# Ledger of designs, part 47: peptides against a protein of PDB entry 9IZ0

Target 1, 345 residues: chain A of PDB entry 9IZ0
Amino acid sequence: ITCLGSNGHTYKQLVKGGNDDLRQDAVMEQVFEQVNGFLRSYRKTSQRNLSMRTYKVIPLALKTGVIEWVQDTIPLGEYLDSAHKVYHPKEWSLSTCRKLIAEKQMEDLETRLKVYDLVCRHYRPVFRHFFLESYADPVQWFTTQTNYARSTAVASVLGHVLGLGDRHGQNILIDKTSGEVIHIDLGIAFEQGKKLPVPECVPFRLTRDVVDGMGITGVEGVFRRCMEFTLETLRREEDSLLSVLEVLRYDPLFSWLISPLRRMKKQKMQLENFNQPESGNITTDASRDPKIQRNNVSGESEAERAILKVRQKLSSTLSVEASVGELIRIAQDPSYLALMFCGWS

## One batch from the design tools (peptide; made by RFdiffusion4, then SolubleMPNN)

Design b1_p11_1_s1 (from b1_p11_1, 5 letters changed)
Fold by OpenDDE base, seed 1:
Structure b1_p11_1_s1 (fold): chain B 345 residues (1-345), chain A 11 residues (1-11)
Amino acid sequence: as target 1 above (345 residues)
Amino acid sequence: MSAVEEVLKLA
């Protein structure tokens, strides 16, 4: 929809309805705004304008709400598919790569690693071209690539700490003006991504294309340093961050668990992305709304477990540099990337 | 103010 604001400007908005609970997205955006407060208060992060890009989410009902349309953005996955066809027209299609990975999904790790390596040789990174194409001025190119590395670093630390899942290329927007990343569809948090049919085993998305966008320094430049400053800030503000999460523990509307319906929908979307649309009218009479008696006792224990995991991820047992080094290592490990739905790009 | 902002002002 398009709304006219009281300021006379028109705002495009996304009305989302159906089985998507936007309350989790709205709450995660509130957590990001609080973290942006912490990042502004610390000199090391403030001097670099480190922030998580946010958008407004207004839940109107249990399964309906309005989302701010982030203007001048493109999904990372949409850009990468388009750019790969232009820069590598003789390499494999994204659909071919997806098919080969799916055909081996039930095989052993060694077989999956061989297929992942094969796909990687036939699908080379292209995301560097986003910055080269979009910005003719060298200062704008350098600024936007720097903003990308900064925003990706903040989002990677926050994504790890809060256990954000479903971080595929369609759930990461790129701002065509600033080069910053915007994470959308935040309804899988607190490591619930590990409960998906294809478990997320990485702390955040750091695929070859995500690294390629950082330019010649890759992870060893702006990205690593901005991860370190972000993690240092979150460790200093641990009590403040935990206090924010404790408020959510008492929100009866917040769901610490992925709903069975959302899990099934994500499973179907993963399967439908493999099948061409054969127009089979399967009228599944889904009219049996199972009265999910939320046993309140299970929700509190999952909230406490989620907060405990956040605290454990903020632990000072390792240095900031050692912790960031380990996170970067795990996020780039082929043994985890080969297990993902799209770990090669 | 979000409920989160109100609690952070009371802490």
Scores: peptide ipSAE 0.000, ipTM 0.371, DockQ to the pose 0.018
Fold by OpenDDE base, seed 2:
Structure b1_p11_1_s1 (fold): chain B 345 residues (1-345), chain A 11 residues (1-11)
Amino acid sequence: as target 1 above (345 residues)
Amino acid sequence: MSAVEEVLKLA
């Protein structure tokens, strides 16, 4: 839809209806705004303008709401598929790579690693080209690539701490003006991504293309340092962050569990994206949601476990540098990436 | 310091 604002400007809005509960997205955006408050209060993060990019989500009903249309953006996965066809026209298609990974999904880890390595040799990173094509001015190029590395660092720390799942290339937008990342579809949080049909075992998305966008320094430049400053800020504000999450424990609108229907929908979309290359409008007919009698006892125990896991991730047992180093290592480990739906891109 | 080195220190 297009809305006329009180300022006389027209704003494009996305009306989302169906099986997705936008209340989780709206709540997660509120958590990001609070974290942005902490990042602005701390000198090391404020001097770098470190923030999680946010957007407005207005739930209208249980399964309907309005989402801010983030202007001048592109999905990372849409750019990468298009750019790979241009820059590497002799390499394998994304569909070929997906098919080969899918054909081996039931095989042992050694076989899956061999297929992942083979796919990686025939599908090289291209995301560096986003910055080279979009910005003719060297100062703008450097600034936008720096903003990308900064925003990706903030999103990686927050994604790990809050246990954000379903971080595929279609759920990550790139701002064409600033180079910043915007994470969308926040309805899988608090490690519920591990309960997907393809379990997410990485702390955040740090694939070869995500690293390629950081330029020549990769993870060892701006990205690592901005992760360290972000984690240092979140450890300092641990009690404040946990207090915000405790409010969500008592929010009757918040769901600490991925719904069985959302799991099944993500499973179908994963299987369909393995079998068909074309973006068909999936009008999924409204199968009757069985009245999940929320056993309140199970929800409270999951909320407590989620908050405890956030506290554990903020623990000062390891230095900030050691913690960030281990997160970067795990996020790039082929043994986890080979198990993902698109771990090579 | 080049502007790049200053931005790398501020980065």
Scores: peptide ipSAE 0.011, ipTM 0.334, DockQ to the pose 0.014
Fold by OpenDDE base, seed 5:
Structure b1_p11_1_s1 (fold): chain B 345 residues (1-345), chain A 11 residues (1-11)
Amino acid sequence: as target 1 above (345 residues)
Amino acid sequence: MSAVEEVLKLA
């Protein structure tokens, strides 16, 4: 819909209805606004304008709400599929790469690593071209690439600490004006991505294309330093962050568990990638809402475990530099990436 | 900030 504001400006908004609960997205956006307060108060982060990009979410009912339309954005996955056809027209298609990884999903780690390496040789990164195409002025090019590396660093630390899942290329927007990343569909948090049919084994998305967008320094430039400053700020504000999460523990509207409906939707999307679409109208009568007896006791215990894991990730047992170094290593390790869902390219 | 001031703040 398009709404006229009281200020005379027109605002595009997304009305979402169905089986997706928008209350989790709204709560995660409130947590990001609090973290942006901490990043503005700390000199090392404020002097670099470090922030998580946010958008407005207004839940209207249990399964209906309004989302702010983030203007001048493109999904990372939409850009990459288009750019790869232009820059590497002789390489394998994304569909071919996904098929080869999917066909080996049940094989041993050694076989999956060989297929991952084979796909990597026949599907090269292209995300550097986003900045070269969009910004003819060298100062704008450098500024937007720097903003991309900064915003990706903040999102990577927050994504790890809060255990954000489902970070595929369609859930990451790129701002065409600033070069900043915007994370959308926040309904998988607190390590619930590990409970998906194919577990998410990496702390955040740091694929070859995500690194390619950082330019010649890759992870060893702006990205690493901005991760360090973000983690240093979150460790300093640990008690403030945990206090915000404790308020959510007692919110009857917040779910610390992955929705069974979201889990089933991800199972179907994994199975549909194996079967050609025979046009069978399976009217799955989803009208049998199993009366999930909300054992309130199970929800409280999952909230406590989630908060304890956030505290453990903020631990000062390792230096900030050592912690960031290990996170970057794990996020790029082929042994974890080869285990991911075929859509994690 | 100029690109040069950004590099000098990252150093």
Scores: peptide ipSAE 0.000, ipTM 0.319, DockQ to the pose 0.015
Fold by OpenDDE base, seed 3:
Structure b1_p11_1_s1 (fold): chain B 345 residues (1-345), chain A 11 residues (1-11)
Amino acid sequence: as target 1 above (345 residues)
Amino acid sequence: MSAVEEVLKLA
């Protein structure tokens, strides 16, 4: 819809309805606003304008709401699919790469690694071109690439700490004006991505294209340093962050678990992206809705486990540099990436 | 300082 604001400006808004609960997205945006408060309070983060980009989510009912349309953005996955066709027209299509990874999904790790390596040789990163083609001015080019590395670093730390899942290229927007990343569809949090049909085994998305956008220094430049400053800030504000999350434990409307319906919807969307005509009448006998007695006890125990995992990720047992180093290593490890959903390629 | 050098110092 388009709304006329009281300021006389027109605002495009997304009305979402059906089976998606927007309350999780709205709560995660509130957590990001609080974290942005912490990032503004510390000199190392504030002088770099480190922030998570946020957008407004207004839940109107259990399954309907209004989302701010983030203007001047493009999905990372939409850009990459277009850019690969332009810059590497002789390489494999994304659909070919996805198919090959999917065909080997049930094979051993060694076979999956060989297929992942084969795909990597026939599908080279292109995301550097986003900055080169969008900005003719060298200062603007360098500024936007720096903003990309900074915003990706903040989103990577927050994504790890809060256990954000479903970070495929359609759920990451790029701002064409600032170069910053915007994460959307935040309804898979607190490590519920590990409960997807294909478990998310990496702490955040750090694919070859995500690194390619950082320019010649890759992860060893602005990105690593900004991850370190972000994690240092979150460790200092641990009690404040945990207090914000503890309020959500007592919200009867907040779900710490991925709903079975949302899991099935994500599974179906994953299968549809495989172009498999499953002529299988999966008569999901949806008639056995087990009366999930909302054992409030199970939700509270999952909230407590989620908060304990956040605390564990903020632990000072390792230095900030050692912790960030290990996160970057795991996020780029082919042994984890080869196990990911083929939509992460 | 060029605007590039200022951004490099903040980077």
Scores: peptide ipSAE 0.011, ipTM 0.349, DockQ to the pose 0.014

Design b1_p11_1_s2 (from b1_p11_1, 6 letters changed)
Fold by OpenDDE base, seed 5:
Structure b1_p11_1_s2 (fold): chain B 345 residues (1-345), chain A 11 residues (1-11)
Amino acid sequence: as target 1 above (345 residues)
Amino acid sequence: KSAVEEVLELA
């Protein structure tokens, strides 16, 4: 819908209806605004204008809300699929790569690593071309690439600390004006991504294309330093961040668990990517509701475990540099990326 | 300083 504001400006808004709970997104955006306050108060992060890009979410009912339309954005995965066809027209299609990884999903790690390496050789990174195509002026090119590396660093630290899941290329928008990343669909948090049919094993998305967008230095330079400054700020403001999360512990509207409906939707989307529609009426008798043993894990005990994990991730046991170094290593490790649904780009 | 030099120092 388009709304006329009291200021005479027109605003595009997305009215979302369906089974997606917008309350999770609205709460995570409130946490990001508090963190943006901490980043503005600390000299090292404020001098670099470090922030998590936010968008307005207004939940109206249990299944209905208004989302701000983020203007001048493109999904990372949409850009990468189009650019790969242009720059590498002789390489494998995204569908071929998905099929090969998927066919080996139940195999051992050694077999999955061999298939991942094969896919990587036949599907090369292209995200550097986003900046080269979009910005003819060298100053604009360098500024937007720097803004991308900075915003990706903030989002990577926050994504790790808050345990954000489902960070695929369609849930990461690129601002075409600033080069900044905008994370959307925040309904998988506090490590609930590990409960998906394909478990998430990386702390944040740092695939070959995410790195290719950082330019010649890759992770070494702006990205690493901005991760360090962000983590230093979050460690300093640990008590303030934990106090914000404790308010959410008592919010009856906030879910610390992945919705069973969202888990089933992800399982269906994974299965539908395997079946070309051969028109066989498989009446899957959906009547065998697997007795999900409602392990009476009170929502309160899941909130407490989530807050404890946030505290553990903010621990000063290792230096900021050592902690960031290990996170970058794990996020790029082929032994984890080969296990992901789309770890090659 | 050029805008590039300022961004390099802040990088």
Scores: peptide ipSAE 0.020, ipTM 0.487, DockQ to the pose 0.014
Fold by OpenDDE base, seed 4:
Structure b1_p11_1_s2 (fold): chain B 345 residues (1-345), chain A 11 residues (1-11)
Amino acid sequence: as target 1 above (345 residues)
Amino acid sequence: KSAVEEVLELA
């Protein structure tokens, strides 16, 4: 829909009427707004304008809400698919790569690594071209690439700490004006991505294309430093962040667990993306809303476990540099990326 | 400092 604001400007808005609980997204955006407060209060992050890019989510009901239409954005995965066809027209299609990975999903790690390597050799990174195409001025090019690396660093630390899942290329928007990343569909948090049919094994998305967008320095430039400063800020503000999460513990509308319905939807989307024929009568009798008596006790124990995991991720047992170094290593490790839904781009 | 140098120092 397009709304006329009181300022006379027209704003596009996305009305989401699907079975997606926009309350989860709205709550995560509120957490990001609080974290952005911490980032503004700390000199090392404030001087770099480090922030998690947010968007407005207005939940209207359990299944409906208004999402801010983020102007001038493109999904990372949409850009990468289009750019790959332009810059590497002789390489494999995304569908071919997905198929080969899916066909080997049940195989051993060695076989999956061989297929991942094969896919990587036939589907090269292209995300550097986003900046080269979009910005003819060298200063704008450098500024936007820097903004991308900074924004990706903040999102990577927050994504790890909060255990954000489902970070595929359609859930990461690129702002074509600023180069910033905008994470959407925040309904999989607190490591619930590990409960997906294809478990998430990486702390955040740091695939070859995500790195290619950082330019010649890759992860060893702005990105690493901005991750370090972000993590240092979050460690300093641990009690403040945990206090924000404790408020969510008592929110009866917040779900610390992936809903069975959301899990099934993500399962279906994963299967469709693999072109796997629907194996048989999963009679999704959508009519039986199991009155899962939300045993409040089970929700509270999951919230407590989630908060404990956040605390553990903020632990000062390792230096910021060592912690960031390990996160970057794991996020780029072929042994994890080969297990992912789309670890090659 | 150029805007690039300022961004590089902040990088």
Scores: peptide ipSAE 0.021, ipTM 0.509, DockQ to the pose 0.014
Fold by OpenDDE base, seed 3:
Structure b1_p11_1_s2 (fold): chain B 345 residues (1-345), chain A 11 residues (1-11)
Amino acid sequence: as target 1 above (345 residues)
Amino acid sequence: KSAVEEVLELA
């Protein structure tokens, strides 16, 4: 829908109806706004304009809400699929790569690493071309690439700390004006991505294309330093962040657990992305939503475990540099990426 | 300072 704002601007809005609980997205956006307050208060992060890009989410009902349509954006995965066909027309298709990874999903790590390496050799990174195509002026090119590295660093730290899952290329938008990343579909948080049919085993998305967008310095430039400053800010504001999360502990609308329906939906989407579209009308008889009695007692225990896990991730036991170094290493480790659904791009 | 110099000093 398109709405006219009181400011005279027209806003496109996505009315999302269906199985996704937009209340989780709205809550996570509120957490991001609080974190953005912390980033603005700290000199090292404020001087760099570090922020998590947010979008407005208004939940209207249990399964219905209005999402701000972020103008001038493209999904990372949409850009990468299109750009790969242009720049590497002789390489494998995304569907071929997905199929090969899927066919080996049940194999041992050694076999999966061999397939991942093979896919990586036949599907090269292209995301650097986003900046080269979009910005003819060298100053704009450098500024937008820097904004990308900065925003990706903030999103990576915050995504790790909050345990954001389902960070595939369709849930990461690129702002074509600023080069910044916008994370969408925030309903998998607090490490619930590990409960997906393909478990998420990386702290955040730092695939080859995500790194290729950072330019010649890769992770060792603006990205690493901005991760360090972001983590330093979050460690400083630990009590403030935990206090924000404690408010969510008492929100009966917030789900600390992935819903079985969302898990099944993500399972189907993962399977459909591996299988060629067999035209089988799987009539999802969605009719019997069993009243899953959320035992309130189980919700509090999961919230407490989630908050404890956030506190553990903010621990000062390791230096900021050591912690960031480990996160970057794990996020790029082929032994983890080979186990992921789309760890090659 | 140019925006580039500010970004380079902050980078």
Scores: peptide ipSAE 0.023, ipTM 0.530, DockQ to the pose 0.015
Fold by OpenDDE base, seed 2:
Structure b1_p11_1_s2 (fold): chain B 345 residues (1-345), chain A 11 residues (1-11)
Amino acid sequence: as target 1 above (345 residues)
Amino acid sequence: KSAVEEVLELA
């Protein structure tokens, strides 16, 4: 839809209907706005304009809302699929890579690592080309690549701390004007991604293409330093962040658990992305959501566990540098990436 | 400082 703003400008809006609860997205955007306040208050992060890019989410009902249409963006996965076809036309298709990983999903880690390595050799990173194509001016190229590395660093720290899941290439937008990342579909948080049919084992998305977009330094320099400054800010503001999350503990609209329906929907989308795109009208037969009596006791225990896990991730037991170093190591570890649905791109 | 030098110092 197109809406007229109070400023007289027209804005495109996405009306999302279906089984997705936009309340979680709206709540996570509010948490990001608070974190952006902390990032603006701290000298090391404010000097670099470090922020999590946010978008407006207005939940209208349990399964309906309005999402801000983020103009001048592209999904990372859409760009990468197109760019791999252009720059590496003799390499394997994304569908071939997915098929080979799927055929070995029940095999041992050694076999899965061999298939992952084979896929990686036949599907090389291309995301550096986004910046090289989009920005003819060297200053704009360098600025936008720096903005990408900075925004990815903030999103990586926040994604780890808040346990954001489902960080596939369609849930990460790239702003074509700034090079910044925008994370969407925030409905899997507080490590609920570990409860997916394919468990998430990495703290954030740091695949080969995500790294290739950082340029020649990769994860070193801008990305690492911006992760360190972001984590230092969040450790300083731990009590403030935990106080924001405690408000969510008492929010009757917030769900600390991934719904069985959302798990089944993600499972179907994973299976359908392995099979040919049958253009089947998914008549979402409105299977009566059984009135899951929210056993309030189970929700409180999961909220408490989530908050305790956030506190543990903000622990000063390790230096900021050691903590960031370990996160970067784990996020790039082939033993975890080989277990993911699309860990090679 | 060039805009590049300013971004490099802030990077």
Scores: peptide ipSAE 0.018, ipTM 0.469, DockQ to the pose 0.014

